# Designs tried in a protein design run: peptides against a protein of PDB entry 2MBZ. Part 108

Target 1, 143 residues: chain A of PDB entry 2MBZ
Amino acid sequence: GINLTPEEKFEVFGDFDPDQYEEEVRERWGNTDAYRQSKEKTASYTKEDWQRIQDEADELTRRFVALMDAGEPADSEGAMDAAEDHRQGIARNHYDCGYEMHTCLGEMYVSDERFTRNIDAAKPGLAAYMRDAILANAVRHTP

## One batch from the design tools (peptide; made by RFdiffusion4, then SolubleMPNN)

Design b2_p27_4_s3 (from b2_p27_4, 11 letters changed)
Fold by OpenDDE base, seed 4:
Structure b2_p27_4_s3 (fold): chain B 143 residues (1-143), chain A 27 residues (1-27)
Amino acid sequence: as target 1 above (143 residues)
Amino acid sequence: RRLGLAGLHYLMVGSLSNERLEEVRAR
């Protein structure tokens, strides 16, 4: 799990403790490469690392919201570039994330209500916008 | 504070089904 004190976790993640889902995650995904990679990478993360990762994620969220507010379509160059940065961020911080995996994640954002509600808390329809941008980015990078 | 994408991705390790991956790969 996340090797932070309760106080540090609160500072980084707020009232939500990701470790509350550790058992569920292990039961469902414990035998996947993504799980193993994530555990290996995050095992050494400090509070500062987690804060940086959270800040990057928040910035990306704001970037997508700004694109939506500007009326940029999800398949615009700006939206696809944001999706690419999202993919690379996942790959850097958590686990290998190719375009196929990224597309799968995007679809999950709109199919799993837990993700949808969380993402759309920033802006209604954001999850769908991200999914569409992720898909568009994957398509433009697939021969 | 709202849970950001980082927290979601931590949770995602538990919600990404192999079936979903297979569906995407099959497309």
Scores: peptide ipSAE 0.150, ipTM 0.684, DockQ to the pose 0.561; fails the geometry check
Fold by OpenDDE base, seed 2:
Structure b2_p27_4_s3 (fold): chain B 143 residues (1-143), chain A 27 residues (1-27)
Amino acid sequence: as target 1 above (143 residues)
Amino acid sequence: RRLGLAGLHYLMVGSLSNERLEEVRAR
């Protein structure tokens, strides 16, 4: 799990603790490459590392919200670029994330209510917007 | 309210369906 004290977890993640899902994740995906990569990468993460990752995610959230507020389509260059940055961030910090996997994650954002509620806390419809941007970005990069 | 999207990535794979993950891997 996340190698932080409860206090540090609260400082970084607020009311959300990803470790609450550790058992579910391990049972379902413990034998996958993505899980192993994530566990390997994050095992050495410090509070500062997690804070950086959270800051990156927050920035991305702000970008998408700004795009939505501006009325930019999810398949706009701006939205697709944000989706690309999102994909790359996952790849750097967690596990290999190709466009196919990214599209899968986008679908999860709208199909799993836990993700939808979490994401849409920033702005209603954000999860769907992200999904659409992720899909558009994947399409434009598909040979 | 803090989004916590970064934290979600830690458990992203676990929230996927087996069928969907297999579909992605098969492509």
Scores: peptide ipSAE 0.152, ipTM 0.682, DockQ to the pose 0.525
Fold by OpenDDE base, seed 3:
Structure b2_p27_4_s3 (fold): chain B 143 residues (1-143), chain A 27 residues (1-27)
Amino acid sequence: as target 1 above (143 residues)
Amino acid sequence: RRLGLAGLHYLMVGSLSNERLEEVRAR
């Protein structure tokens, strides 16, 4: 899946190997267009590409946490803009991500314990906040 | 390191339509 040497993977992802979930991902979504798109896009990614993607994700996490700490509601312009950037980042780096798809992802963040626990490691309630911001952003862009 | 958001999206490879999400939930 990830076209990096073991050393490069360690530098970017640390003690985590994303490819350890390759079989599970293929079993669940291997027949989808999103899977094919992601495979095609990431096949050419360099170490620098993956590092950039990780940095973007970390920055977005910090941005949402800062909004929560400031008491900004999830349907604030700031939170919705962060959600929009999140959607666009997924679309740019992985697979087509419309507002419907984004809403489904947000719902998964709070319904799948593995995702909730991972996201909330940055701040308790972050997954729920992101879900709400994603939904609000989708609503404001729905005619 | 934890998986992180970027890693999660790498793993979330697939069309997560409502139908697909329901299939996953019903497993």
Scores: peptide ipSAE 0.151, ipTM 0.669, DockQ to the pose 0.288; fails the geometry check
Fold by OpenDDE base, seed 1:
Structure b2_p27_4_s3 (fold): chain B 143 residues (1-143), chain A 27 residues (1-27)
Amino acid sequence: as target 1 above (143 residues)
Amino acid sequence: RRLGLAGLHYLMVGSLSNERLEEVRAR
């Protein structure tokens, strides 16, 4: 799991503890490259590393919310750029994330109620907006 | 409560099923 004390985890992640899902993730995906890459990368992360990752995620959330509030379509340049930054952030911090992988993640955001609920806590419909932006970004970067 | 995307990233490992990948490729 995440190599932080309970207090550090609370400071960084608040009430959401990713380690609550470790068993499920291991059982379902423990033999995948993504799982191995994530375990390898995150094993060395300090509290400061996790805080940086959280700050990046919060910034991205605010960015998508601002785009939605401004009425920007999910296939706008702004929304697609935000999706690209999201993809790159996953690649840097967790595992290789190509456009197909990213699209699969976007679909998960709207098909898994746990993700939908957590994402939409920032703004109703955010998960769907992100999914659409992710798909649009993938399309513009592929034939 | 603090529910950021960073916590969800950790869960993303469970997102890439063969079914989902096939669905994306079929589009």
Scores: peptide ipSAE 0.159, ipTM 0.680, DockQ to the pose 0.554

Design b2_p27_4_s4 (from b2_p27_4, 12 letters changed)
Fold by OpenDDE base, seed 3:
Structure b2_p27_4_s4 (fold): chain B 143 residues (1-143), chain A 27 residues (1-27)
Amino acid sequence: as target 1 above (143 residues)
Amino acid sequence: MKLGLAGVHHLLVGSLSNERLAEVRAR
């Protein structure tokens, strides 16, 4: 799991414990390269690293919400740039994330209701908006 | 606002399934 003390985990994640999914993730994906890469990278992460990752995620969420509120299409330059930053963040912090993988993640956001509910807590329809922006960004980078 | 993405990103490993990858490539 995440290499933090219980106190540090609470300070960073609050009531949400990411390690509650550890068994499911291991069972489903434990033999994948992405899992191994993520475990290797995050093993050295400090509290400050995890806090930074959370802050980046929150900022990206606010950015997508602002785009939606402004009426910007999911295939707008602004939305696609946000999707690209999302992809790069995953690649930097967790595992190699090409455009095909990113598109798969976007589809998961709308097909797995657990992800949909979690994402749409910020704004209804956000998961679908992100999926569409991710797809548009992938298309523009893979002509 | 806070999504707690640490757990979310680990679950994203599921996208690496051969089935999902094949589906995306077929588009």
Scores: peptide ipSAE 0.102, ipTM 0.679, DockQ to the pose 0.510
Fold by OpenDDE base, seed 2:
Structure b2_p27_4_s4 (fold): chain B 143 residues (1-143), chain A 27 residues (1-27)
Amino acid sequence: as target 1 above (143 residues)
Amino acid sequence: MKLGLAGVHHLLVGSLSNERLAEVRAR
């Protein structure tokens, strides 16, 4: 799990405990390269590292919400750029994330109600918007 | 409490399944 004290976890993640899903994730995907990469990278993360990751994610969320509010299509340059930054952030902080992998993540956002609920807490329809932007970004980078 | 995108991603190892990848490739 995340190597933080209960207080540190609360400061970074609030009432959300990511470790509540540790067993399920390990059982389903513990033998994947992405899981191993993520565990290896995050093993050394400090509270400040996790906070940085949260801040980056929150900024990206605000960016997507702003695009939606502005009426920008999910396949707009702005939305696709946000999706690209999202992909790169995953690659930097967690595991290698190509466009195909990123597309899979986007689909998970709308197919797993747990993710949809959590994402749409920021704005209804955000999960679907992100999925569409991720797909569009992947398409534009496909030779 | 609203969950940030980073919190959601923490659980997205599930999207790495071969089945999910196959679904995407089939589109």
Scores: peptide ipSAE 0.100, ipTM 0.681, DockQ to the pose 0.470
Fold by OpenDDE base, seed 4:
Structure b2_p27_4_s4 (fold): chain B 143 residues (1-143), chain A 27 residues (1-27)
Amino acid sequence: as target 1 above (143 residues)
Amino acid sequence: MKLGLAGVHHLLVGSLSNERLAEVRAR
Protein backbone atom coordinates (compact mmCIF):
# COMPACT_ATOMS: atom_id res chain seq x y z
CA GLY B 1 0.00 0.00 0.00
CA ILE B 2 0.98 3.59 0.58
CA ASN B 3 4.44 3.74 2.09
CA LEU B 4 3.63 5.95 5.05
CA THR B 5 3.46 5.37 8.75
CA PRO B 6 0.03 5.27 10.33
CA GLU B 7 0.67 8.71 11.75
CA GLU B 8 1.70 10.11 8.40
CA LYS B 9 -1.34 8.56 6.76
CA PHE B 10 -3.56 10.22 9.31
CA GLU B 11 -1.89 13.56 8.78
CA VAL B 12 -2.35 13.36 5.03
CA PHE B 13 -5.60 11.48 4.57
CA GLY B 14 -7.32 11.88 7.90
CA ASP B 15 -9.91 9.24 8.58
CA PHE B 16 -9.89 8.14 4.97
CA ASP B 17 -7.68 5.10 4.56
CA PRO B 18 -7.14 4.24 0.92
CA ASP B 19 -5.53 0.96 1.92
CA GLN B 20 -8.93 -0.25 3.05
CA TYR B 21 -9.78 -0.62 -0.61
CA GLU B 22 -6.52 -2.19 -1.72
CA GLU B 23 -7.90 -5.70 -2.03
CA GLU B 24 -10.94 -4.60 -3.98
CA VAL B 25 -8.87 -2.42 -6.27
CA ARG B 26 -6.41 -5.21 -6.91
CA GLU B 27 -9.19 -7.65 -7.60
CA ARG B 28 -10.98 -5.36 -10.02
CA TRP B 29 -8.12 -3.52 -11.66
CA GLY B 30 -4.91 -5.31 -10.77
CA ASN B 31 -4.29 -6.40 -14.32
CA THR B 32 -4.68 -2.94 -15.86
CA ASP B 33 -1.89 -0.66 -16.98
CA ALA B 34 -3.30 2.15 -14.89
CA TYR B 35 -3.01 0.09 -11.74
CA ARG B 36 0.55 -0.92 -12.50
CA GLN B 37 1.55 2.62 -13.39
CA SER B 38 0.06 3.99 -10.23
CA LYS B 39 1.76 1.42 -8.04
CA GLU B 40 5.08 2.02 -9.74
CA LYS B 41 4.84 5.79 -9.56
CA THR B 42 3.53 6.11 -6.04
CA ALA B 43 5.96 3.59 -4.60
CA SER B 44 8.54 6.34 -4.26
CA TYR B 45 6.20 9.00 -2.93
CA THR B 46 7.09 10.67 0.31
CA LYS B 47 4.72 12.17 2.81
CA GLU B 48 5.36 15.51 1.18
CA ASP B 49 4.43 14.09 -2.20
CA TRP B 50 1.15 12.73 -0.89
CA GLN B 51 0.43 15.98 0.89
CA ARG B 52 1.02 17.90 -2.32
CA ILE B 53 -1.32 15.58 -4.17
CA GLN B 54 -4.00 16.06 -1.53
CA ASP B 55 -3.52 19.81 -1.60
CA GLU B 56 -3.91 19.84 -5.36
CA ALA B 57 -7.05 17.74 -5.12
CA ASP B 58 -8.51 19.97 -2.44
CA GLU B 59 -7.77 23.06 -4.47
CA LEU B 60 -9.45 21.55 -7.48
CA THR B 61 -12.47 20.64 -5.38
CA ARG B 62 -12.73 24.20 -4.12
CA ARG B 63 -12.40 25.43 -7.66
CA PHE B 64 -15.29 23.31 -8.88
CA VAL B 65 -17.42 24.30 -5.91
CA ALA B 66 -16.73 27.95 -6.62
CA LEU B 67 -17.77 27.46 -10.22
CA MET B 68 -21.02 25.85 -9.12
CA ASP B 69 -21.68 28.60 -6.61
CA ALA B 70 -21.11 31.16 -9.32
CA GLY B 71 -23.63 29.42 -11.53
CA GLU B 72 -21.11 28.55 -14.22
CA PRO B 73 -22.32 25.76 -16.48
CA ALA B 74 -20.37 22.52 -16.40
CA ASP B 75 -19.52 23.10 -20.05
CA SER B 76 -18.22 26.60 -19.43
CA GLU B 77 -14.61 27.37 -20.18
CA GLY B 78 -13.93 27.67 -16.49
CA ALA B 79 -15.37 24.27 -15.70
CA MET B 80 -13.70 22.60 -18.65
CA ASP B 81 -10.37 24.14 -17.70
CA ALA B 82 -10.77 22.77 -14.21
CA ALA B 83 -11.52 19.37 -15.70
CA GLU B 84 -8.41 19.61 -17.85
CA ASP B 85 -6.30 20.41 -14.83
CA HIS B 86 -7.86 17.44 -13.11
CA ARG B 87 -6.92 15.17 -15.99
CA GLN B 88 -3.37 16.47 -16.06
CA GLY B 89 -3.06 16.01 -12.34
CA ILE B 90 -4.05 12.38 -12.64
CA ALA B 91 -1.50 11.95 -15.40
CA ARG B 92 1.27 13.49 -13.32
CA ASN B 93 0.54 11.73 -10.10
CA HIS B 94 -1.03 8.37 -10.91
CA TYR B 95 -1.25 7.04 -14.44
CA ASP B 96 -1.62 8.01 -18.06
CA CYS B 97 -4.97 9.69 -18.33
CA GLY B 98 -6.25 10.48 -21.77
CA TYR B 99 -9.64 11.91 -22.45
CA GLU B 100 -11.20 8.48 -22.80
CA MET B 101 -9.91 7.40 -19.42
CA HIS B 102 -10.95 10.68 -17.89
CA THR B 103 -14.48 10.31 -19.19
CA CYS B 104 -14.70 6.85 -17.67
CA LEU B 105 -13.50 8.20 -14.35
CA GLY B 106 -16.10 10.93 -14.49
CA GLU B 107 -18.80 8.35 -15.06
CA MET B 108 -17.53 6.38 -12.10
CA TYR B 109 -17.99 9.47 -9.95
CA VAL B 110 -21.73 9.29 -10.49
CA SER B 111 -22.22 5.55 -10.91
CA ASP B 112 -20.36 4.37 -7.82
CA GLU B 113 -22.24 5.69 -4.84
CA ARG B 114 -19.11 5.55 -2.71
CA PHE B 115 -17.44 8.08 -4.96
CA THR B 116 -20.59 10.13 -5.20
CA ARG B 117 -20.96 10.37 -1.45
CA ASN B 118 -17.33 11.26 -1.00
CA ILE B 119 -17.31 13.95 -3.66
CA ASP B 120 -20.70 15.39 -2.81
CA ALA B 121 -19.58 15.82 0.77
CA ALA B 122 -18.00 19.03 -0.50
CA LYS B 123 -21.18 20.11 -2.26
CA PRO B 124 -24.30 18.23 -3.32
CA GLY B 125 -24.23 17.57 -7.02
CA LEU B 126 -20.50 18.11 -7.34
CA ALA B 127 -19.87 14.62 -8.71
CA ALA B 128 -22.38 15.15 -11.48
CA TYR B 129 -20.98 18.59 -12.19
CA MET B 130 -17.47 17.20 -12.45
CA ARG B 131 -18.63 14.38 -14.69
CA ASP B 132 -20.29 16.85 -17.01
CA ALA B 133 -17.27 19.13 -17.05
CA ILE B 134 -14.97 16.19 -17.73
CA LEU B 135 -17.13 15.10 -20.62
CA ALA B 136 -17.33 18.61 -22.04
CA ASN B 137 -13.58 19.00 -21.79
CA ALA B 138 -13.04 15.69 -23.53
CA VAL B 139 -15.39 16.67 -26.33
CA ARG B 140 -13.73 20.00 -26.97
CA HIS B 141 -10.33 18.31 -27.22
CA THR B 142 -11.51 15.55 -29.52
CA PRO B 143 -13.59 17.31 -32.21
CA MET A 1 -13.00 13.44 7.90
CA LYS A 2 -10.46 14.50 5.30
CA LEU A 3 -11.91 15.29 1.90
CA GLY A 4 -10.21 15.30 -1.44
CA LEU A 5 -10.21 13.64 -4.80
CA ALA A 6 -6.72 12.25 -4.43
CA GLY A 7 -7.79 9.82 -1.78
CA VAL A 8 -10.73 8.80 -3.89
CA HIS A 9 -9.02 8.61 -7.22
CA HIS A 10 -6.04 6.39 -6.53
CA LEU A 11 -8.46 3.83 -5.18
CA LEU A 12 -10.56 2.66 -8.05
CA VAL A 13 -9.82 2.73 -11.73
CA GLY A 14 -13.01 3.27 -13.64
CA SER A 15 -14.43 0.85 -16.12
CA LEU A 16 -12.79 1.34 -19.47
CA SER A 17 -15.36 -0.55 -21.45
CA ASN A 18 -15.73 0.86 -24.92
CA GLU A 19 -19.41 0.13 -24.78
CA ARG A 20 -19.77 2.11 -21.60
CA LEU A 21 -17.76 4.95 -23.05
CA ALA A 22 -19.98 5.03 -26.10
CA GLU A 23 -23.03 5.21 -23.91
CA VAL A 24 -21.61 8.08 -21.92
CA ARG A 25 -20.63 10.04 -24.98
CA ALA A 26 -24.07 9.56 -26.45
CA ARG A 27 -25.64 11.51 -23.64
Scores: peptide ipSAE 0.115, ipTM 0.685, DockQ to the pose 0.409
Fold by OpenDDE base, seed 5:
Structure b2_p27_4_s4 (fold): chain B 143 residues (1-143), chain A 27 residues (1-27)
Amino acid sequence: as target 1 above (143 residues)
Amino acid sequence: MKLGLAGVHHLLVGSLSNERLAEVRAR
């Protein structure tokens, strides 16, 4: 999967071990276009690439948290823009991510407790907020 | 502090179902 040494993995991901999910992901989604695209793209990623991806994700998380703290609704321009950036980040780094795909991912954030717990570690309710923002962004881009 | 949103996505693409999409849109 991720071609980093154990030390590099720790430096980038900390206690999170992405490799622990490789078998499950392959079993569930190995025949999907998204999986194939992700494998193809990430095969060439360096430590620096993964670090940039993590930095982007952290920054986006902080943006969502700040929006929540400010009381901005999930269908605000700010929240929808953050959702759009999230979608584009997935598309750039992993696989083609249209609005339908993005909406499904958002739902997964609240329906899979592993995602929910991890996301909500930044702020309780963040997963649901992101899901709602993702949906709102999809709606505004679907005339 | 690393919030690890990118790491979460390593569980990847579990959400291509039309049923799930319909559920989300119904909210």
Scores: peptide ipSAE 0.113, ipTM 0.688, DockQ to the pose 0.379

Design b2_p27_5_s2 (from b2_p27_5, 15 letters changed)
Fold by OpenDDE base, seed 1:
Structure b2_p27_5_s2 (fold): chain B 143 residues (1-143), chain A 27 residues (1-27)
Amino acid sequence: as target 1 above (143 residues)
Amino acid sequence: EEEERRRLRRSAAALATSAMLLGPRLP
């Protein structure tokens, strides 16, 4: 799990505790490289590290919402760039994230209602918009 | 403003969860 006290976890994540999914994640993905890499990288993360990750996610969320509000298509340069930054953020903070892996994550955002609900709390349809941007970004980077 | 911050926090947590915990739909 995340190596923070309950108080620190609340300060960083608020009412949403990602550790509530630890057992499910272990059961479903415990034998994957992504899981091993994430456990290794995050084992040493401080509160400040987690806060930085949340700040990056907040910025990305605001960026996607702004694109949607402006009527920019999910396959616009702006949306694809935001998707690329999301992919790179995962790679830096958690595990190697190629374009195929990223598209799989995008699909999860719309197929798992828990992700859809949490993401769309910022703006209805955001999860679908992100998924489409992720796909478009993957396509433009694939020969 | 408080409500917006809460919404953003929940979405950020979801993104962190997708990357770290709820793993990808593996190909």
Scores: peptide ipSAE 0.097, ipTM 0.733, DockQ to the pose 0.627
Fold by OpenDDE base, seed 5:
Structure b2_p27_5_s2 (fold): chain B 143 residues (1-143), chain A 27 residues (1-27)
Amino acid sequence: as target 1 above (143 residues)
Amino acid sequence: EEEERRRLRRSAAALATSAMLLGPRLP
């Protein structure tokens, strides 16, 4: 799990504790390379590391919301670039995240109500917008 | 502002969680 005190966890993650899903993650992903890579990488993460990850996510959220507010299509250059940054962030911080994997994650954002609810807390429809941007980004990078 | 911050925090947490959690469809 995340090696932070309850206070630190609250500071970084607020009321949402990723460790609450530890068992589910293990059950669903435990035999995957992604899981192993993530566990290996994050095992040494400090509070500052987790905060950076959250800050990156916040920035992406703001970018996507701004794009939506501006009426930019999910397949716009801006939206696809944000999706690409999201993919790269996952790859850097957690596990190898190719475009297929990223597309799967995007689909999860709209298929799992827990993700949808959390993401859409920033703006209704954000999860769907992200999914569409992720897909568009994957398509443009597929030869 | 506080409400907005809470909303963003939940979103950020969801994004972070997606990187280490749920396996819907895997290649």
Scores: peptide ipSAE 0.097, ipTM 0.739, DockQ to the pose 0.579; fails the geometry check
Fold by OpenDDE base, seed 3:
Structure b2_p27_5_s2 (fold): chain B 143 residues (1-143), chain A 27 residues (1-27)
Amino acid sequence: as target 1 above (143 residues)
Amino acid sequence: EEEERRRLRRSAAALATSAMLLGPRLP
């Protein structure tokens, strides 16, 4: 789990505790290299590291919302660039994330209602928009 | 606004959860 005190966890994540999914994550991914990479990287993370990760996610969310509000297609350069930054953020902070893996994550955002609900809290349809941008970004990088 | 901050935090948490490997089967 996340190596923070309960107080630190609350300060960073608020009412949402990622550790609530620890068992499910282990069951689904416990034998993968990605899981091992993530466990190794995050073992040394401080409160400040986790806060930075959350801030990066917030910024990404704002970018996508702004693109949607501006009427930019999910396959626009702006949307695809945001998707690329999302992919790179995962790779930097957690585990190697290729375009195929990223596409799978995008599909999860629209197929798992837990993700859809949480993502769309920022703006209805955001999860679908992100999925589409992720797909478009993958296509342009793997022609 | 505090309400917006809460919405963004939930979104960020969802993204963090995905990064923590809650996802579909590997291809």
Scores: peptide ipSAE 0.088, ipTM 0.727, DockQ to the pose 0.555
Fold by OpenDDE base, seed 4:
Structure b2_p27_5_s2 (fold): chain B 143 residues (1-143), chain A 27 residues (1-27)
Amino acid sequence: as target 1 above (143 residues)
Amino acid sequence: EEEERRRLRRSAAALATSAMLLGPRLP
């Protein structure tokens, strides 16, 4: 799990504790390369690293919300660029994330109600918007 | 502002969880 004290975890993640899903994640994905990469990479993360990751996620969320508020389609260049940055962020912080993997993540955002509710807390329909942007970005990068 | 911050944290946590823990269901 995340190697932070309960206090540090609260400071970074607030009321949401990602470690509450550790068992489920291990059961579902414990034998995947992505899981192993993430565990290895994050094992050395400090509180500041986790905070940076959260800040990046917040910025991305704000960016997508702003695009939605501006009426930009999910397949606009702006939305697709945001999706690309999201993909690269995952690759940088957690595990190798190709376009197919990214698309799978996007689908999970709308198919798993837990993700949908959490994401849409920022703005209704955000999960679907992100999924669509992720898909569009993947398509434009597929020969 | 506090409510917005809470909403953003939940969103960020969800994104982080998907990347860190709840990986995609690979076919």
Scores: peptide ipSAE 0.103, ipTM 0.737, DockQ to the pose 0.609

Design b2_p27_5_s3 (from b2_p27_5, 14 letters changed)
Fold by OpenDDE base, seed 2:
Structure b2_p27_5_s3 (fold): chain B 143 residues (1-143), chain A 27 residues (1-27)
Amino acid sequence: as target 1 above (143 residues)
Amino acid sequence: DEEERRRRRRAAGALAASAALLGPRLP
């Protein structure tokens, strides 16, 4: 799991504990290259690294919310650029993330109630908006 | 406010967890 004390985990993640999903993750992903890459990269992460990742995720969330509030379509250049930045962030911090992989992540945001509820806590419909932006970004990069 | 911070943290946590941990639903 994540090498942080309970106090550090609370400081970074709040009441959300990623380690509660360790068994499920291993069952679903344990034999994939993405899982291996993520484990290798994150093994050296400090509290500051995890905080940076959370800050990046928060910034992305705020960016998508701002786009929604402005009435920008999910297939707008702004929304697709935010989706691209999300994809690249995954690639930097976790594992190689192609457009197909990214599209699968987007689909999970709307098909797994746990993700939908948590994402939409920032703004109702955010998970669906992100899914649509991710798909649009994938389409424009795979003609 | 504090409630907004909690909502943002939950959303960020879910987003980060999807990439780092749970991964996508692959076909």
Scores: peptide ipSAE 0.269, ipTM 0.814, DockQ to the pose 0.609
Fold by OpenDDE base, seed 4:
Structure b2_p27_5_s3 (fold): chain B 143 residues (1-143), chain A 27 residues (1-27)
Amino acid sequence: as target 1 above (143 residues)
Amino acid sequence: DEEERRRRRRAAGALAASAALLGPRLP
């Protein structure tokens, strides 16, 4: 799990505890390279590292919400750029994230109601918007 | 307000966690 004290976890993640999903993640992903990479990378992460990751995720969420509020299509350059930044953030922080993997993540955001509910807490329809932006970004980077 | 910040943090956390923990159902 995440090597933080309960207090540090609360400070960084608030009411969301990613370790609650550790068993499910292991069951679903434990044999994947992505899982191994993530475990290896995050093993050395400090509270500051996790906070940075959360800040990046928060900023990305704000960007997508702003795009939606502005009426920008999910396949707009702005939305696709945000999706690309999201993909790169995953690659930097967790595991190699190609466009196919990213698209699969986007699909999970709309197919797993837990993710949908959590993401849409920021703005209704955000999960679907992100999925569409992720897909559009993947398409534009595929010759 | 504080409630809005909590909602956004939860959403951001879920997004971050999805990348690290709950990856896509691999085909």
Scores: peptide ipSAE 0.156, ipTM 0.760, DockQ to the pose 0.592; fails the geometry check
Fold by OpenDDE base, seed 1:
Structure b2_p27_5_s3 (fold): chain B 143 residues (1-143), chain A 27 residues (1-27)
Amino acid sequence: as target 1 above (143 residues)
Amino acid sequence: DEEERRRRRRAAGALAASAALLGPRLP
């Protein structure tokens, strides 16, 4: 799991502990390259690294919420750029994330009720908006 | 607003976790 003390984990992740999903993650992903890459990259992460990742995700969330509040469609340049930044953040921090992988993540956000509930805590419909932006971004980057 | 901050942190955690841990069902 995340190599932080319980206190550090609480400071960084608060009410959401990703380690609670360790078994499910291993069952679903344990034999994939993405899982291997993520384990290798994150093995050296400090509390400050995890905090940075959380800060980036929080900023992205605020950005998408602002786009929704402004009435920008999910296929707007602003929304697609936010989706691209999300994809690139995954690639930097965890594993190689192509556009197909990213669209699969987007679909999970709306098909797995746990993700939908957690994401939509920031704003109702955020998961669906992100999924649509992710798909639009993938389409515009497909030759 | 502290409640809004809490909701955003949970959402951010879910997004980060989805990338790191709970990967998608690949077609």
Scores: peptide ipSAE 0.272, ipTM 0.816, DockQ to the pose 0.604
Fold by OpenDDE base, seed 3:
Structure b2_p27_5_s3 (fold): chain B 143 residues (1-143), chain A 27 residues (1-27)
Amino acid sequence: as target 1 above (143 residues)
Amino acid sequence: DEEERRRRRRAAGALAASAALLGPRLP
């Protein structure tokens, strides 16, 4: 699991305990290159590294919410750029994330109610908006 | 304000968890 004390985990993740998903992660991903890459990268992560990852996710959330509030379509340049930054953040922090992999993540946001509920806590419809932006970004990069 | 911060933290946690943990629904 994540090599942080219970106190550090609370400071970084709050009520979210990533270790509670360890078994499900292994069952779904255990034989993938993405899983291996993520385990190797995160093995050396400090509290500060995990905090940076959370900060990046929070900034991305704020950015998408702002786009929605401004009435920008999910296939706008702004929304697609936010989706691209999301993809690149995954690639830097966890595993190689191509456009196909990214679209699969976007689809999970709307098909797994756990993700939909948690993402939409920031703004109703955010998960669907992100999925659509991710798809649009993938399309523009695969002509 | 505090409730809004909690909502964003839950969303950020879900985004981070999707990448680091649960992964996508593969076709």
Scores: peptide ipSAE 0.318, ipTM 0.830, DockQ to the pose 0.574

Design b2_p27_5_s4 (from b2_p27_5, 15 letters changed)
Fold by OpenDDE base, seed 3:
Structure b2_p27_5_s4 (fold): chain B 143 residues (1-143), chain A 27 residues (1-27)
Amino acid sequence: as target 1 above (143 residues)
Amino acid sequence: MEEEERRRRRAAGALAAGAMLLGPVLP
């Protein structure tokens, strides 16, 4: 779980508590390398580390919304660069995230209603836009 | 907290949850 006090968790995550998904995550991924890597990395995270991660996600959201508002296609250089930064952020903070895994995350954003509804709260169609940008970025980096 | 900030925070939380392996993310 998240190595924070209840008060710290509230300050960082507010009404969204990642620990509410702990059982589901363990059930689905508890025997994977990605899960082990994430547990090992996050075990040492402080409140400031988690706040940084949330700030990065917020900045990424703002960036994609701005691209959509500007009319940039999801396969534009700007959108693909944002997708690449997202992938690298996951790799830095949680676990090794190759383009295949990143593409799976993108597909999840549009296939799981829980993700679609929450992501699109920032802007309708954001989940689909991110999925398309993630896929385009993966394609341009595939030999 | 402003409503726009709350909505954006929901999106950020969903992205974080995804990175924490909430859904099918492995090939």
Scores: peptide ipSAE 0.375, ipTM 0.831, DockQ to the pose 0.523
Fold by OpenDDE base, seed 5:
Structure b2_p27_5_s4 (fold): chain B 143 residues (1-143), chain A 27 residues (1-27)
Amino acid sequence: as target 1 above (143 residues)
Amino acid sequence: MEEEERRRRRAAGALAAGAMLLGPVLP
């Protein structure tokens, strides 16, 4: 799991405790390469590492919201670039994330109500917008 | 925290959770 004190977890994640999902993640994905890679990488993460990951997610959220507010379509260069940065961030921090894997994550954002509700807290329709941008970026990079 | 910041943080947490393999539909 995440080797932080309860206080540190609260400082980084707020009301969200990722460790409460450890059992679910293990049950669903424990036999996958992605899970093994993620466990290996994150085992050495410090509080500062986790904070950086949260900061990256926050920045990405801001970028997508700004794109939506500007009326940029999800298949715009700006939206696709944000999606690509998201994919690369996952690859850097957690596990090898190809375009197919990334599109699966995007689909989860709109198919799992837990994600849809939480993502759309930042802006209604954000989950769908991100999914569409992820798909567009995948198409762009898979001729 | 401002309400907007709380909502954005909630979204960021969801994205992080997704990357932590809470729900990707693996091929």
Scores: peptide ipSAE 0.388, ipTM 0.835, DockQ to the pose 0.532
Fold by OpenDDE base, seed 2:
Structure b2_p27_5_s4 (fold): chain B 143 residues (1-143), chain A 27 residues (1-27)
Amino acid sequence: as target 1 above (143 residues)
Amino acid sequence: MEEEERRRRRAAGALAAGAMLLGPVLP
């Protein structure tokens, strides 16, 4: 799990505790390369590292919301670039994230109600918008 | 905390959770 005190976890994640899903994650993905890479990378993460990751996610959220508010299509250059930055961020912080993996994450945002309701808290339809942008970005990089 | 900030933080947490393989659709 995340090696932070309860207070540190609260400061970084608020009421959301990622460790509540540790068993589910282990059962589903414990034997995958992505899981192993993530566990290895995050084992050394400090509170500041986790805060940075949260800040990056916050920035990404703001960016996608701004694109939606501006009426930019999910397959616009701006939206696809935001999706690409998201993919690269995952690669830096967690595990090798190819376009196929990224599209799977995008599909999860709209197929798992736990993600949809949380993502769409920022803006209705955000999960679907991100999924579409992620897919478009994958397509343009797979000629 | 403003409601908008709370909602955005919730969304950010979900995205981070997704990156941490907390979903069912990952390969």
Scores: peptide ipSAE 0.371, ipTM 0.831, DockQ to the pose 0.516
Fold by OpenDDE base, seed 1:
Structure b2_p27_5_s4 (fold): chain B 143 residues (1-143), chain A 27 residues (1-27)
Amino acid sequence: as target 1 above (143 residues)
Amino acid sequence: MEEEERRRRRAAGALAAGAMLLGPVLP
């Protein structure tokens, strides 16, 4: 799992421990290339690496919330750029994330209530906004 | 920690969890 001490995990993730769900992750994704790539990449991650990943996710959340507050549509250049940065971040940190994979993640954000309620904690409708931006970004990159 | 920061952190955690293939198992 994540190669951090319990104290380090608490500092980075707070009350959430990803390693608690390792078995479920393996059952769902263990036979996929994404899982293998993620395990390979994250095996060398330090506390600082994990903190950076959390910080990037926080920044992305802020960007999307700001776009929504400004009334920018999900298919605006700003929203699509944020979606592209999200996709690229996944690719850098975890696994190759093409536009199809990214759209699948976006759909999960709105189809699984657990994702929806947690994402929408930042702002109601954020999950749907992200999904729509992800889809729009995928479309513009598939000429 | 302000309530807004807590809620944003929760959302960020969900996004990170998704990218980590944790699926719907979220904080």
Scores: peptide ipSAE 0.364, ipTM 0.821, DockQ to the pose 0.304

